# Peptides against a protein of PDB entry 3EFO, part 215

Target 1, 262 residues: chain A of PDB entry 3EFO
Amino acid sequence: SQLADLYKSCETDALINFFAKSAFKAVLHQPLKVIREILVNQTAHMLACYRKNCASPSAASQLILPDSMKVLPVYMNCLLKNCVLLSRPEISTDERAYQRQLVMTMGVADSQLFFYPQLLPIHTLDVKSTMLPAAVRCSESRLSEEGIFLLANGLHMFLWLGVSSPPELIQGIFNVPSFAHINTDMTLLPEVGNPYSQQLRMIMGIIQQKRPYSMKLTIVKQREQPEMVFRQFLVEDKGLYGGSSYVDFLCCVHKEICQLLN

## One batch from the design tools (peptide; made by RFdiffusion4, then SolubleMPNN)

Design b2_p27_5_s1
Fold by OpenDDE base, seed 1:
Structure b2_p27_5_s1 (fold): chain B 262 residues (1-262), chain A 27 residues (1-27)
Amino acid sequence: as target 1 above (262 residues)
Amino acid sequence: SSVLIDMEELEEKRKEEEERRKKEEEE
């Protein structure tokens, strides 16, 4: 599945930064509904123009993404799902204002990471390798009960542990015998000193490098209450406070493209 | 180069995944 692939494009990161700042500025003068509609419309129009003028003939049931815009839809959906563009009462005005101001001052690299977090399967670490594990898509479907994942968005860092995480890895990271013994109130990993622990700390250090903010570490156990907060960063899934999954968004955009071209 | 996504296939996969998740939550 093409959704299983990790798309990377450096050309869209500047564009999404521009759209984000433009939208967040517009919030002061325009209704949120209108802003969201404009963003969806812009996405559909760009893709429709490509299909009409540049793309090879294909079935109407297919969505065509140019190489330069492979990741544009997913970032656009993340932007649309941001609390600044949602009018849900569960989100405080202060939180919206805070995030708005943060994004307004973010550079291209910062905003990219903010809207689409890095999710790393650290349970796959090879202690003999200095390479970072390949990131996975930010969806629950990519998690494993037997896995341990590190998520970072430039502001927060989460260490997520599956209920069936390997005891040897738990021992290696936390120096405790089992999943149940992990203290989730900790904001720092213990100094265990084994190669796996050292490598994990190194990875965390690399992620923190060149970031303007020190990311607080939150340890999250699967099926515990704090996992709900973690799941909000799985941006390709359906949001708790509204917004579409990435798949749903693609369907919406595709429908609009078809309407524009037919 | 371009990425071609079959939307019908994608929708089917979405439904299958959703059903799987629902089943897991019920267990």
Scores: peptide ipSAE 0.312, ipTM 0.791, DockQ to the pose 0.563
Fold by OpenDDE base, seed 4:
Structure b2_p27_5_s1 (fold): chain B 262 residues (1-262), chain A 27 residues (1-27)
Amino acid sequence: as target 1 above (262 residues)
Amino acid sequence: SSVLIDMEELEEKRKEEEERRKKEEEE
């Protein structure tokens, strides 16, 4: 997938890790507003420099991203939308402190996954394949009412089920006849033992592999209350607590670049 | 190599998505 190719940019991953740790350190002695502004300015400045010095002539209406920074904006937006950098009363001090400490100790790979989760369309699984399904963009637009998706960010794992998810898959995963019968209070999948269940468990195992934390599984039904929690991890969408969508962020960055380049 | 994003197109999509969202919220 295009997204998978984007994640191969090791340079961006390291940079985001650096920015995250720097920002999260700065929150102790600088206003959040200033920190956010710095991050946006740095993003715009880097991209402006590329456009000025490296990019081929292009229309002003186009945003040009070098290969090394293709995913920089999306990760930066995720960083900006993190509870540590959001000044919202709805976010507890404890949660802020917790996530801050977590990120401060994360390696590059951990922070990458933390800021931009893996979202896997497991309804398309080939039970004969040993390969993980290609991750999709973390946006509601990539979900399907007929689909089942696994989301993981290194700390949490969600199994999201569309309202019209196939009964056969539901039966295969949960050993229940329908969507309505799924118990969302469970934190473990039942040992059904069929090939699909086994494949899903294998995938979950691979995702959990080499992660420093055991990810808690949350079962999420579309249109139920717990879905709101899940949607917070759709990081390209507009955040519940006022964070911008990725599209909005790109527009913002583009405007800033244009201003820098006159 | 570089990735080119047409911001005008993106803005149009954004508007469409926003309108769709509003419609869904009203239903």
Scores: peptide ipSAE 0.291, ipTM 0.788, DockQ to the pose 0.636
Fold by OpenDDE base, seed 5:
Structure b2_p27_5_s1 (fold): chain B 262 residues (1-262), chain A 27 residues (1-27)
Amino acid sequence: as target 1 above (262 residues)
Amino acid sequence: SSVLIDMEELEEKRKEEEERRKKEEEE
């Protein structure tokens, strides 16, 4: 599935930064509903223009994304799902204000990571390799009960552990015999000193070095209460507070494109 | 180059996933 691939676009990240700042500025003087509609319309119009003027003929049932904008929809959906634009009563005014202020000062690289986190399969690490593992899509479908994943968005870092995580890896990271023995109140990994622990720490260090803010580490066990917070960063999934999944958003955008071209 | 997404296929997958989720919740 094309949705399984991670797409990178330098043009898109700049656009998202622009759209985010524009939208977050507009929040002060326009209704959220209007802002959201504008963002969706802009997305649809850009893609409709491409289809009309640049794309090869294709079936109406197909969504066509230019290579330069292949990640535009996913980032746009992430923007729309941000607490600043959702306006849910469960989200505090302080949190909205905080995130708004943060994004208004972010560069292109920072905003990219903020809206779409890096999700790294730590359980696949080759201890002999100095290369970072390839990031996976931010969806529950990419998680595994037997896996361990590191998520980072420039502000927060999460280490997610599946309920069936390998005991050997748990021992390697935490120096405890089993999943049940992991203390999730810890904000720092123990210095176990084995190659796996060292490699994980190195990866965390690399991620941190590229960011202006010190990321707090949260250890998350699958099926425990803190996992709910972690799941909010799986941005391609349906949000807890009514945000659309990426698939739902694509359907919405496609319908709008069809309406524009008919 | 362009990416082509078959929306009909995508919608079908979405429905299947939703049905599966509902079944799991009822269990």
Scores: peptide ipSAE 0.322, ipTM 0.790, DockQ to the pose 0.595
Fold by OpenDDE base, seed 3:
Structure b2_p27_5_s1 (fold): chain B 262 residues (1-262), chain A 27 residues (1-27)
Amino acid sequence: as target 1 above (262 residues)
Amino acid sequence: SSVLIDMEELEEKRKEEEERRKKEEEE
């Protein structure tokens, strides 16, 4: 069907860019509550239309996503959780204005990375391989106390260290004997010169490549105060300022779809 | 192709996450 073809041709990254810019423009003239409701409604309507016209019969208790939009809900939730669309007093007007302006100028690739960061398990690095480690989902559930993770969203870069990170890796990256000796005030990794350090630097370079902004590196230790900032970028989790988890959002969308089809 | 998500399973996960969050806040 013509509708099926339309859904197949839909690119989620382009849609998110469009929705983000549209929403951020609307912030100037419409209440945030209305904007959020519109975004949720649009998401539900698109998916309801697919279910009604294109999807194979399935149980009402199932959420059906077309392959072309399988990641639409997660990105939409990230958009909804952005500080620009959150009406929280803890978020400064300046920060909201800053992020709004940034997104308004972002291309499709930039906005994709901005809303859903890349989270890389660098503790799994093969020093003999030139391949980047496979990204994991941006959730605390994907972190490990024994792991080291690199997070980047095009504006910021974080190196997160589990409390039980291997001393060998710590020494390889920081040239210190233990987790406790890592200086989190550093914005640059030391030039240790071993293969692991070199590989990490290469990865960081690749991530920085073709990005319009230079990403500052923040070193984060698990269970220390700065980790709270890092956790805000775990976008699939519940947000600090009242944003829903991805799971919560899917439940919400499903309920709305069911209401539309009833 | 389409992706099917079992919402019953998802609801259970949501409840688990909520319970975990409550425990963390009480700590």
Scores: peptide ipSAE 0.312, ipTM 0.800, DockQ to the pose 0.929

Design b2_p27_5_s2
Fold by OpenDDE base, seed 1:
Structure b2_p27_5_s2 (fold): chain B 262 residues (1-262), chain A 27 residues (1-27)
Amino acid sequence: as target 1 above (262 residues)
Amino acid sequence: SSVLIDMDELKKKLEEEKKEELERELE
């Protein structure tokens, strides 16, 4: 199931905003290890309480998520993997300070997009439709070598192109004959003027709408060095700096829930 | 309503994906 579908029935957006700001404030007076433990414990306790008091009997091997918190674990994992809470030596103090300050001023909608980016399969666009394509989960497993994807987190926008992207789409977007001819140094798409190009530009405009910051566009080719930066925004995958995948986090939370209920 | 996730199946899937990834790296 797509995250977008699950989120429509969830109250997680307000909760994650609260947890993020609370955690980022706590960084000033508590060790990062303690803060991370608190966040995991809070997640486990909420879910354990639901299982104990609200959920129907089920096998111990099952994880039960209430409808209102279907996406709580994935957002919590994204928060835990943020540079502010990881404090890796590869991340500069300035970057941590910058992101901390940004989140402290973000509203619910902004923080939602910041922690879990929108990833859209652009190669599936219907030029006759005004509807946005359905977002996919932010994982490498959802990408395709034949696909073109747009990723946005409110601060950055990426256009990712698979090595086998359709030449006709490349021509439509960039007005070049092949993948190899795409200039990744550009920060703006050319005004080609065909229906597909116009539709893509419209989608980008919609995404940019009501965002407080102008998102810079980065063109990313699969298997090129800049793709590593793009992959950092695939938040459900294992993090570059030691963060867990979403699946690993679920296993951890499930284990904690079982311990609380035994 | 609630979402039920079978953790055993999820773990199995994860292990399979890891194996596939390893095989690709060896090629």
Scores: peptide ipSAE 0.275, ipTM 0.754, DockQ to the pose 0.586
Fold by OpenDDE base, seed 2:
Structure b2_p27_5_s2 (fold): chain B 262 residues (1-262), chain A 27 residues (1-27)
Amino acid sequence: as target 1 above (262 residues)
Amino acid sequence: SSVLIDMDELKKKLEEEKKEELERELE
């Protein structure tokens, strides 16, 4: 996928790992507001430098990203939206501490997945193919009421089902006749034994492979309460606890770049 | 190589989305 190619083509994953660990270390001795400002400033400065010294002349209304930094903003936004860097009272201290410690020990690959989850359109599976479905951007705009999506961030795994997801797929995965019959309390998929079920299980196995933590599976039905939790992993969207959408963040960065260059 | 993002377009989209959200909330 285009997204996968972008991540593979840049060193942003390593950079974000560094920024994340640096920021998460800094929370012990600096205000969160300052840390967030530093991260935004660093992003803006890097991009401003590129625009000034490397980029071809372009309209001021354009944001220019070098290939090496194509996904830097999206990762940075994910970092900024992490509970460790948010000062919302709804987020428990324990959760902050937990995630902080997790990230501090994560390698580049782990942190990449952690900050930007894999979102796979399971409804598009070809049972004859050994290839994993291409991941889509983590946004509600990429979901479909007719779709089934698997989301994983290395710690959690979600199977999201649209209200109009195909009955045949539901039958294939859950061995039930309809969406309404799906039990969301289950944490394991049934052993249905058909090719589709087997392939899905294989995919889940691949995702789980080489991950240091066992990911608990959560079944999520669209428009049910647990969907709110799932939506928090749609990292390009606006966060529930004051986090910016990717678009909002880009606007913010762009404004700062303009200020730096003017 | 670089990627160019039209921020005016993005801002417009954002405004439209916000407008739609507000309209939905009022209904």
Scores: peptide ipSAE 0.291, ipTM 0.762, DockQ to the pose 0.629
Fold by OpenDDE base, seed 3:
Structure b2_p27_5_s2 (fold): chain B 262 residues (1-262), chain A 27 residues (1-27)
Amino acid sequence: as target 1 above (262 residues)
Amino acid sequence: SSVLIDMDELKKKLEEEKKEELERELE
């Protein structure tokens, strides 16, 4: 069917870009609550339509996603959790305006990365490999106290260090003997010159490549105050400013779909 | 093709996460 073909041809990244720009434009003339409701309804309607017309029969307790849009909900939740749409008092008007303008000019690839950051477990780096480590889901549950992670969203870059991160890696990256000796005020990694340091710098370079904005590096220690800023980018978790976790959002969407079909 | 998500399992996970969060807040 034509409908089935439409779903097969849908690309989540393009859809998110469209929804983001549409929503951010609407902020100027519609209440935020209405905008958020529209986005949720659109998501639910698309998925309800698929279930009704394209999907094989399944239990009502199951959420069915077309393969082409299997990650649509997670990105949609990220959009809904953006400060532009949440409008929390903790976020300045200037920051909201800035992010709004940025997204309005972003291409598909940029907006995808912006809403769902790349989180890389750099503690697993093979210094003999030229391949980037596989990204993990942006959730605290994917972090480890023994790990070191690099996060990038096209605008910001964070190096997160677990409290029990290996001293040898700390030495390799920062040329200091322990976690406690790391200076988090630095915005550049030191030129240590060992293979691990070089590999990390190469990875950072690759991430920065072809991005329109230079990402400033922020070093974050686990359990220190600045970590709160980093946690804002763990987009699958519950938001600091009232946004839902990915799981919460899925439940919400599923409920809406059921209401539409019943 | 389609992806199937068991919402009952997901809800269970959510409840567990909420419980864990509460426990962390109490520490």
Scores: peptide ipSAE 0.291, ipTM 0.769, DockQ to the pose 0.894
Fold by OpenDDE base, seed 4:
Structure b2_p27_5_s2 (fold): chain B 262 residues (1-262), chain A 27 residues (1-27)
Amino acid sequence: as target 1 above (262 residues)
Amino acid sequence: SSVLIDMDELKKKLEEEKKEELERELE
C-alpha cells in the first residue's frame, strides 16, 4: 500500500531532528509537561497507524516497529530526556539555553549523534584494520569492567576505562603501568607512539572529522565520581534526573498504542 | 520489514533487573 511505502521510506534521523527543533521551539510558549506529552502521543500515534494499516497481524503484546522507525523510540526517549525538556533544577538555565540553541542549529546528522552518542569498544581494536569498531548500545549493560570505551556525541568525547582494563592497553594509551596511575585530569592523550595509541588517535580523529565543534576529551575511570557524568550519556539507561530508560519508554509507548487501537 | 518486540518478555526482564538492583542496594 501507499501508506506502507511511506513508513518504509521514513527516515528516523530526519524525524528526530524535526521533533527536536519543534519541541525546543515550543519550550518558549508551552509548558514542558505538555511538550513531553505531545511527543509521546505523536510517537504512539505514528506507530499505532502503522500497526493498524500496515503491519501484519500479531499479538497485542508485541510492539511492531517498521524498519525505518526501528530506532524512533530510542531517539525519542533521548530527546525527552534532554535537559532542555526535563529542566531539572540541577541543570543551570545557561546550560539548558546553550543546548537548546545548539540543537536549533544542528543538521540531521549532528542531531542524531547528539541525542544518541556513538559508543565504541576500543579495547577490541584491531591495530591492523582501518575500520572503526562497531558501536554498541548506549547502556551500562554493554560496558565491561575489562573494557575500554570511547563515547562521542559531537560535543563531548569520553574515554571510559573499566576497573579491570588490560594493563597492556593502559600502558599503550597512557604510558602508565596500571589503572590506578591514570590521570583523569588530562584532556589529551599522550603521544605514546605505539600502534594501539596511533590507532586510537586515528579513530578519535575520524570521529572528530566533519563535526562542527571540537570535542573535549574526558577520561573516566569506572567507579570514580566523574563516571556519573559519563553515565548521563548512556541514554538507554535511566536518567539521573528522572528520565526513563529505553525499556520503560517502550512500555509507555506500547501502552499508548494499545489505548489508541483498542 | 518490521521489528517485533515482545513486550511481555521485556517487562519480565525489567522486573528481574529491578529485583537485582534492589538486592544490590540492600547489600
Scores: peptide ipSAE 0.263, ipTM 0.749, DockQ to the pose 0.782

Design b2_p27_5_s3
Fold by OpenDDE base, seed 1:
Parts: C-alpha cells; sequence; structure tokens
Structure b2_p27_5_s3 (fold): chain B 262 residues (1-262), chain A 27 residues (1-27)
C-alpha cells in the first residue's frame, strides 16, 4: 500500500526532519512567506533535477517521483501546513512556540509520526490476530460512518467513531448500548475485559511504545463539535487555516517542475 | 524505480470525491 511505503522511506524521513528543523530555526530571522517559498522551490528543484537527468521520457502531464522520494511531497505539504509556518491569528503564540520547541528536539522517527499521523481502522480488528491493522491515508475520504478509527501523532491519540459505528463494537469498547451513550469526556477506555477491548488496549500500548510523551486519549464522535479538532490531523485534506490539500500541493509542485524544465 | 502520477487523472478523481462528499453532506 502507498501508506506502507511511507514508513519505508528512511531517506525522506531524515530529509524532512532536516527541513523542518531548518525552517523552524529560520522563522526567527526570515519572513514566513519566504520560508514557505524556499521549501516549495527546493521540492520542485529536486524533482525537476530527477526528471531531467534520470527519468525516462514521459508525458508532460505526468509527475515522476523517484522511489526514494515518493513520499517527500506529502511530508513537505504537512510541514508547510504546520502552525509554526502559518501566520494565522487563530493560532496562539504559545502554541506556535510549543510546537516549534517540540520539533526542534525531535528525532527522525518522532518527526515522521508528528507530521503524518497513523490512522488505523480498528473496526476491522481481528481478535484472533496480534497484528496491527493496516493504516489508511489521513483523509476524510478514508473514513466511514460505519467505522471506528484510531489516530496517533506521538502527542495526541484520538478514537473517532462514526455515527453508524456498530453497536456491538461500541458495547465491546465502552460497555454502553449505543453511540449516544458514549461519554466523550473520558480520557481512558474502561476495562471491559472482552477480547476486542483487550486487543484495542494492546494496540494503543504498542503505539505508545518508544514515544517520549504519553499521548492523551480524546474520544471523538462524528458530527459533534470536537470533531473539528480531529479533522486538523487529516493532513492530506485542505487545512482549516489555509493550507493546501495534498492533491493541490502536487498540482502546484508539478506546475513548478514544468516551468523549470521548459 | 519511480512512481508516475497522471495529474489529469488525479484531478478527475479529486473532483469526483468532492462531488460525492457534497452529496452526502446534503442528505
Amino acid sequence: as target 1 above (262 residues)
Amino acid sequence: SYVSIDMDELEEKREEEEERREEEEEE
């Protein structure tokens, strides 16, 4: 899967970590607009160089990504959409300072998870298997009203429940009869003791392993107000504060590449 | 090895997904 490839790109992970720290250092001395432009230009130039010197002839309408850099654009877009690089009044100075400091101290693995969260369809759990479910792309298009998803970015953990999530799973996780009875104020799952509940807790434990911070759990119901916070972590979608979707970013990068090569 | 993305096709898929989402939100 495309997502599985995201975690296998070690070179890209290191590069994104470098770009993030460089950009977050630069914010102290350079305008945000300039920093964003530099990041986009660097992305376009790297890909243009590959196309010009290494790629076989292809149609102008095609974007060619080397295997080692196939996930570079998605991570770069996530970096560009980070609150540290956005000058929006809705984001407090304290929040910007906090995230800046966090990223400046993050290793490669931590920054990878921070910029692109894990989104797991836990409604597909096989209670007979100890394997983690395959992660899905961080987009609303990958969610379903009948589904239950776990999202983690190394700092926060969200349990998202669709409005039509299976009552049997709700009972299994929360020991309540329906979606309406779920208490979203809780930060810990109840000890229900059934196989599904135990497996979910195990998965959460695995995700928490080797992370420097204890992730707070937030339970989110679809179509309730707190879902807006959750949607901010669907990083491939259009950002709330003016950031581009991944598709929009690809179009932008492709256009820039074409301009460089023509 | 490399990955090739047809940008025209990608745009079409994006538009289709957006239309579907809008229809679902109206229901």
Scores: peptide ipSAE 0.372, ipTM 0.797, DockQ to the pose 0.553
Fold by OpenDDE base, seed 5:
Structure b2_p27_5_s3 (fold): chain B 262 residues (1-262), chain A 27 residues (1-27)
Amino acid sequence: as target 1 above (262 residues)
Amino acid sequence: SYVSIDMDELEEKREEEEERREEEEEE
């Protein structure tokens, strides 16, 4: 799949930071609908310009992204789905104001993580390696019932456990015999002291490093109510309270590009 | 350099994912 790999771009990170701050400033004096339309149009215009002037001839069914902006659509979609721009009724006005102010003060690295969380397959950890596991795309399609995943966005940290998570890993992390015995009310992992637990704590420490805010840890069991909150951070999926999936957004952008070039 | 996304393939993937979600919801 062309969407199998996770892409990163420094240029896109800077651009999305700019767009985010501009949009969040505009919220004070422009309708949200207008702001969203402007962001989509700007994205389409940038990509249309590239296709027209820089890209080699390609089929109309192809979406062409410059390498420097290959992740622009996914970040833009994340921005468009932010509570500040969606005005979700389930989110308080105070929360919207809080997130708006946070983003207005964020640097490029902070905003990158905020809009597109890091999702790590913890069940694949090699206790003999000092390397972090490779992040996966923030989609339910990348989760596994047999897996354990750590998600972080600079403000929140989630440890998601599949219903069929390996008992040996559960024992290693929580010092309990099974999935059912995990207490989801805890906000700190126990210090079990085995290599796996130590490695996980090290990873969590690395993620927390150089972040301006201490991330609260939430333990999430698959198919329990708190999982709904976790799923909101799977930003490539369709939002529960509005917003498009990444795939839907790509289709939208492609359509708009075609309209601009025809 | 550039990245090319085949929108036809993407549409197929979207349909497959939708079908999978529907199946999972029925289980």
Scores: peptide ipSAE 0.367, ipTM 0.798, DockQ to the pose 0.589
Fold by OpenDDE base, seed 3:
Structure b2_p27_5_s3 (fold): chain B 262 residues (1-262), chain A 27 residues (1-27)
Amino acid sequence: as target 1 above (262 residues)
Amino acid sequence: SYVSIDMDELEEKREEEEERREEEEEE
């Protein structure tokens, strides 16, 4: 069907860019509550239409996502959880204005990375490989106390270290004997010169490549105060300011779809 | 093609996440 073809041709990254810019433009003229409702409704309607017109019969307890939009909900939730669309007194007007302007000028690739960061398990690096490690989902559940992770969203870069990070990796990256000796005030990694350090630098370089902004590096130790800032970028988790987890959002969307199809 | 998500399973995960969060807040 023509509708089925339309869904197959949809690109989630382009849709998210469109929805983000549309929503961020609308904040000037519409209440935030209305904008959020529109975004949720649009998501539910698109998926409901697909289920009704394109999907095979399935149980009501199943959420059916077309392959082309299988990640639409997660990105939509990230958009909804952005400070621009949240009415929280803890978020300054300046910060909201800044992020709004940034997104309004972002291309498809930039906005995708901005809303859903790349989280890389650096502790799994193979110094003999030229390939980047596979990204993991942006959730605390994917972190490990024994792990080291690099997070980037096109604007910020974080190096997160678990409290039980391997001393040999710490030595390789920072040239210090232990976790306790790492200076988190540094914005640059030291020039250690070993293969692991060089590989990490190469990865960081690749991530920085083709990005319009130079990402500042923040070193974060698990269970220290700056980790709170880092956790805000774990976008699949519940937001600091009351935003839903991805799981919560899926449940919400499913309920809306069911209501539309009844 | 499409992906099917079992919402019963997802609700269980939601409950688990909530419990975990509550435990973390109590620590």
Scores: peptide ipSAE 0.367, ipTM 0.809, DockQ to the pose 0.935
Fold by OpenDDE base, seed 4:
Structure b2_p27_5_s3 (fold): chain B 262 residues (1-262), chain A 27 residues (1-27)
Amino acid sequence: as target 1 above (262 residues)
Amino acid sequence: SYVSIDMDELEEKREEEEERREEEEEE
């Protein structure tokens, strides 16, 4: 199943919004460690209850997720990895405060996109189609050196280019002959006027539509320093500041579930 | 309906990812 199908669960979106706001409110009165533990425990308990009461007997090595909560773990991990809850010295108090306030005012749809960005393989665009490409998982494993990806989280927009991005696409987007000639300091795409450029601009427009904030565009080249910022939004990967990968989180949750059921 | 994730496979994947990271750090 495509990622897009998994994220159509309105119930999970609402729960994540609730958990996020609850946790971010609790930050004012409770230690971050306690808040994180509560979130993990709640996740494990919900899934354990489902397995105990609703799921058919399965092997202990299997993690069973109901359809309504298919994406709950990934969102929960994203929440846990948010700067508001990480408490890393590298993150300024101002940044934490800013993101906290942002999330506290977000609706369900906004928070969904904020915690789990939309990552689109734009190198696969059909210029004749008005449909958005299917989003891929926010992980480095889904990137390709030959690919070009657009990432958006409602606040920021990134255009990531692989080192081996097709020159024709680079020319189409930037009107430059090669990857090396791309200026990453630009915050706007040039109006090249070809169908591919127009389609990309249209997609960017659609993504921007109905969002409360204007997303700043950052152009990122693979293997350049600014890519580190982009990688922070690959939320399924291990975080730069000590956040777990999604895989690690699932293992943790599964272990907790097993403990609860034994 | 539900989704079943094989945790043994995930653990294997985790180990592979860890090995890759270690290799990358050594380079």
Scores: peptide ipSAE 0.361, ipTM 0.803, DockQ to the pose 0.668; fails the geometry check

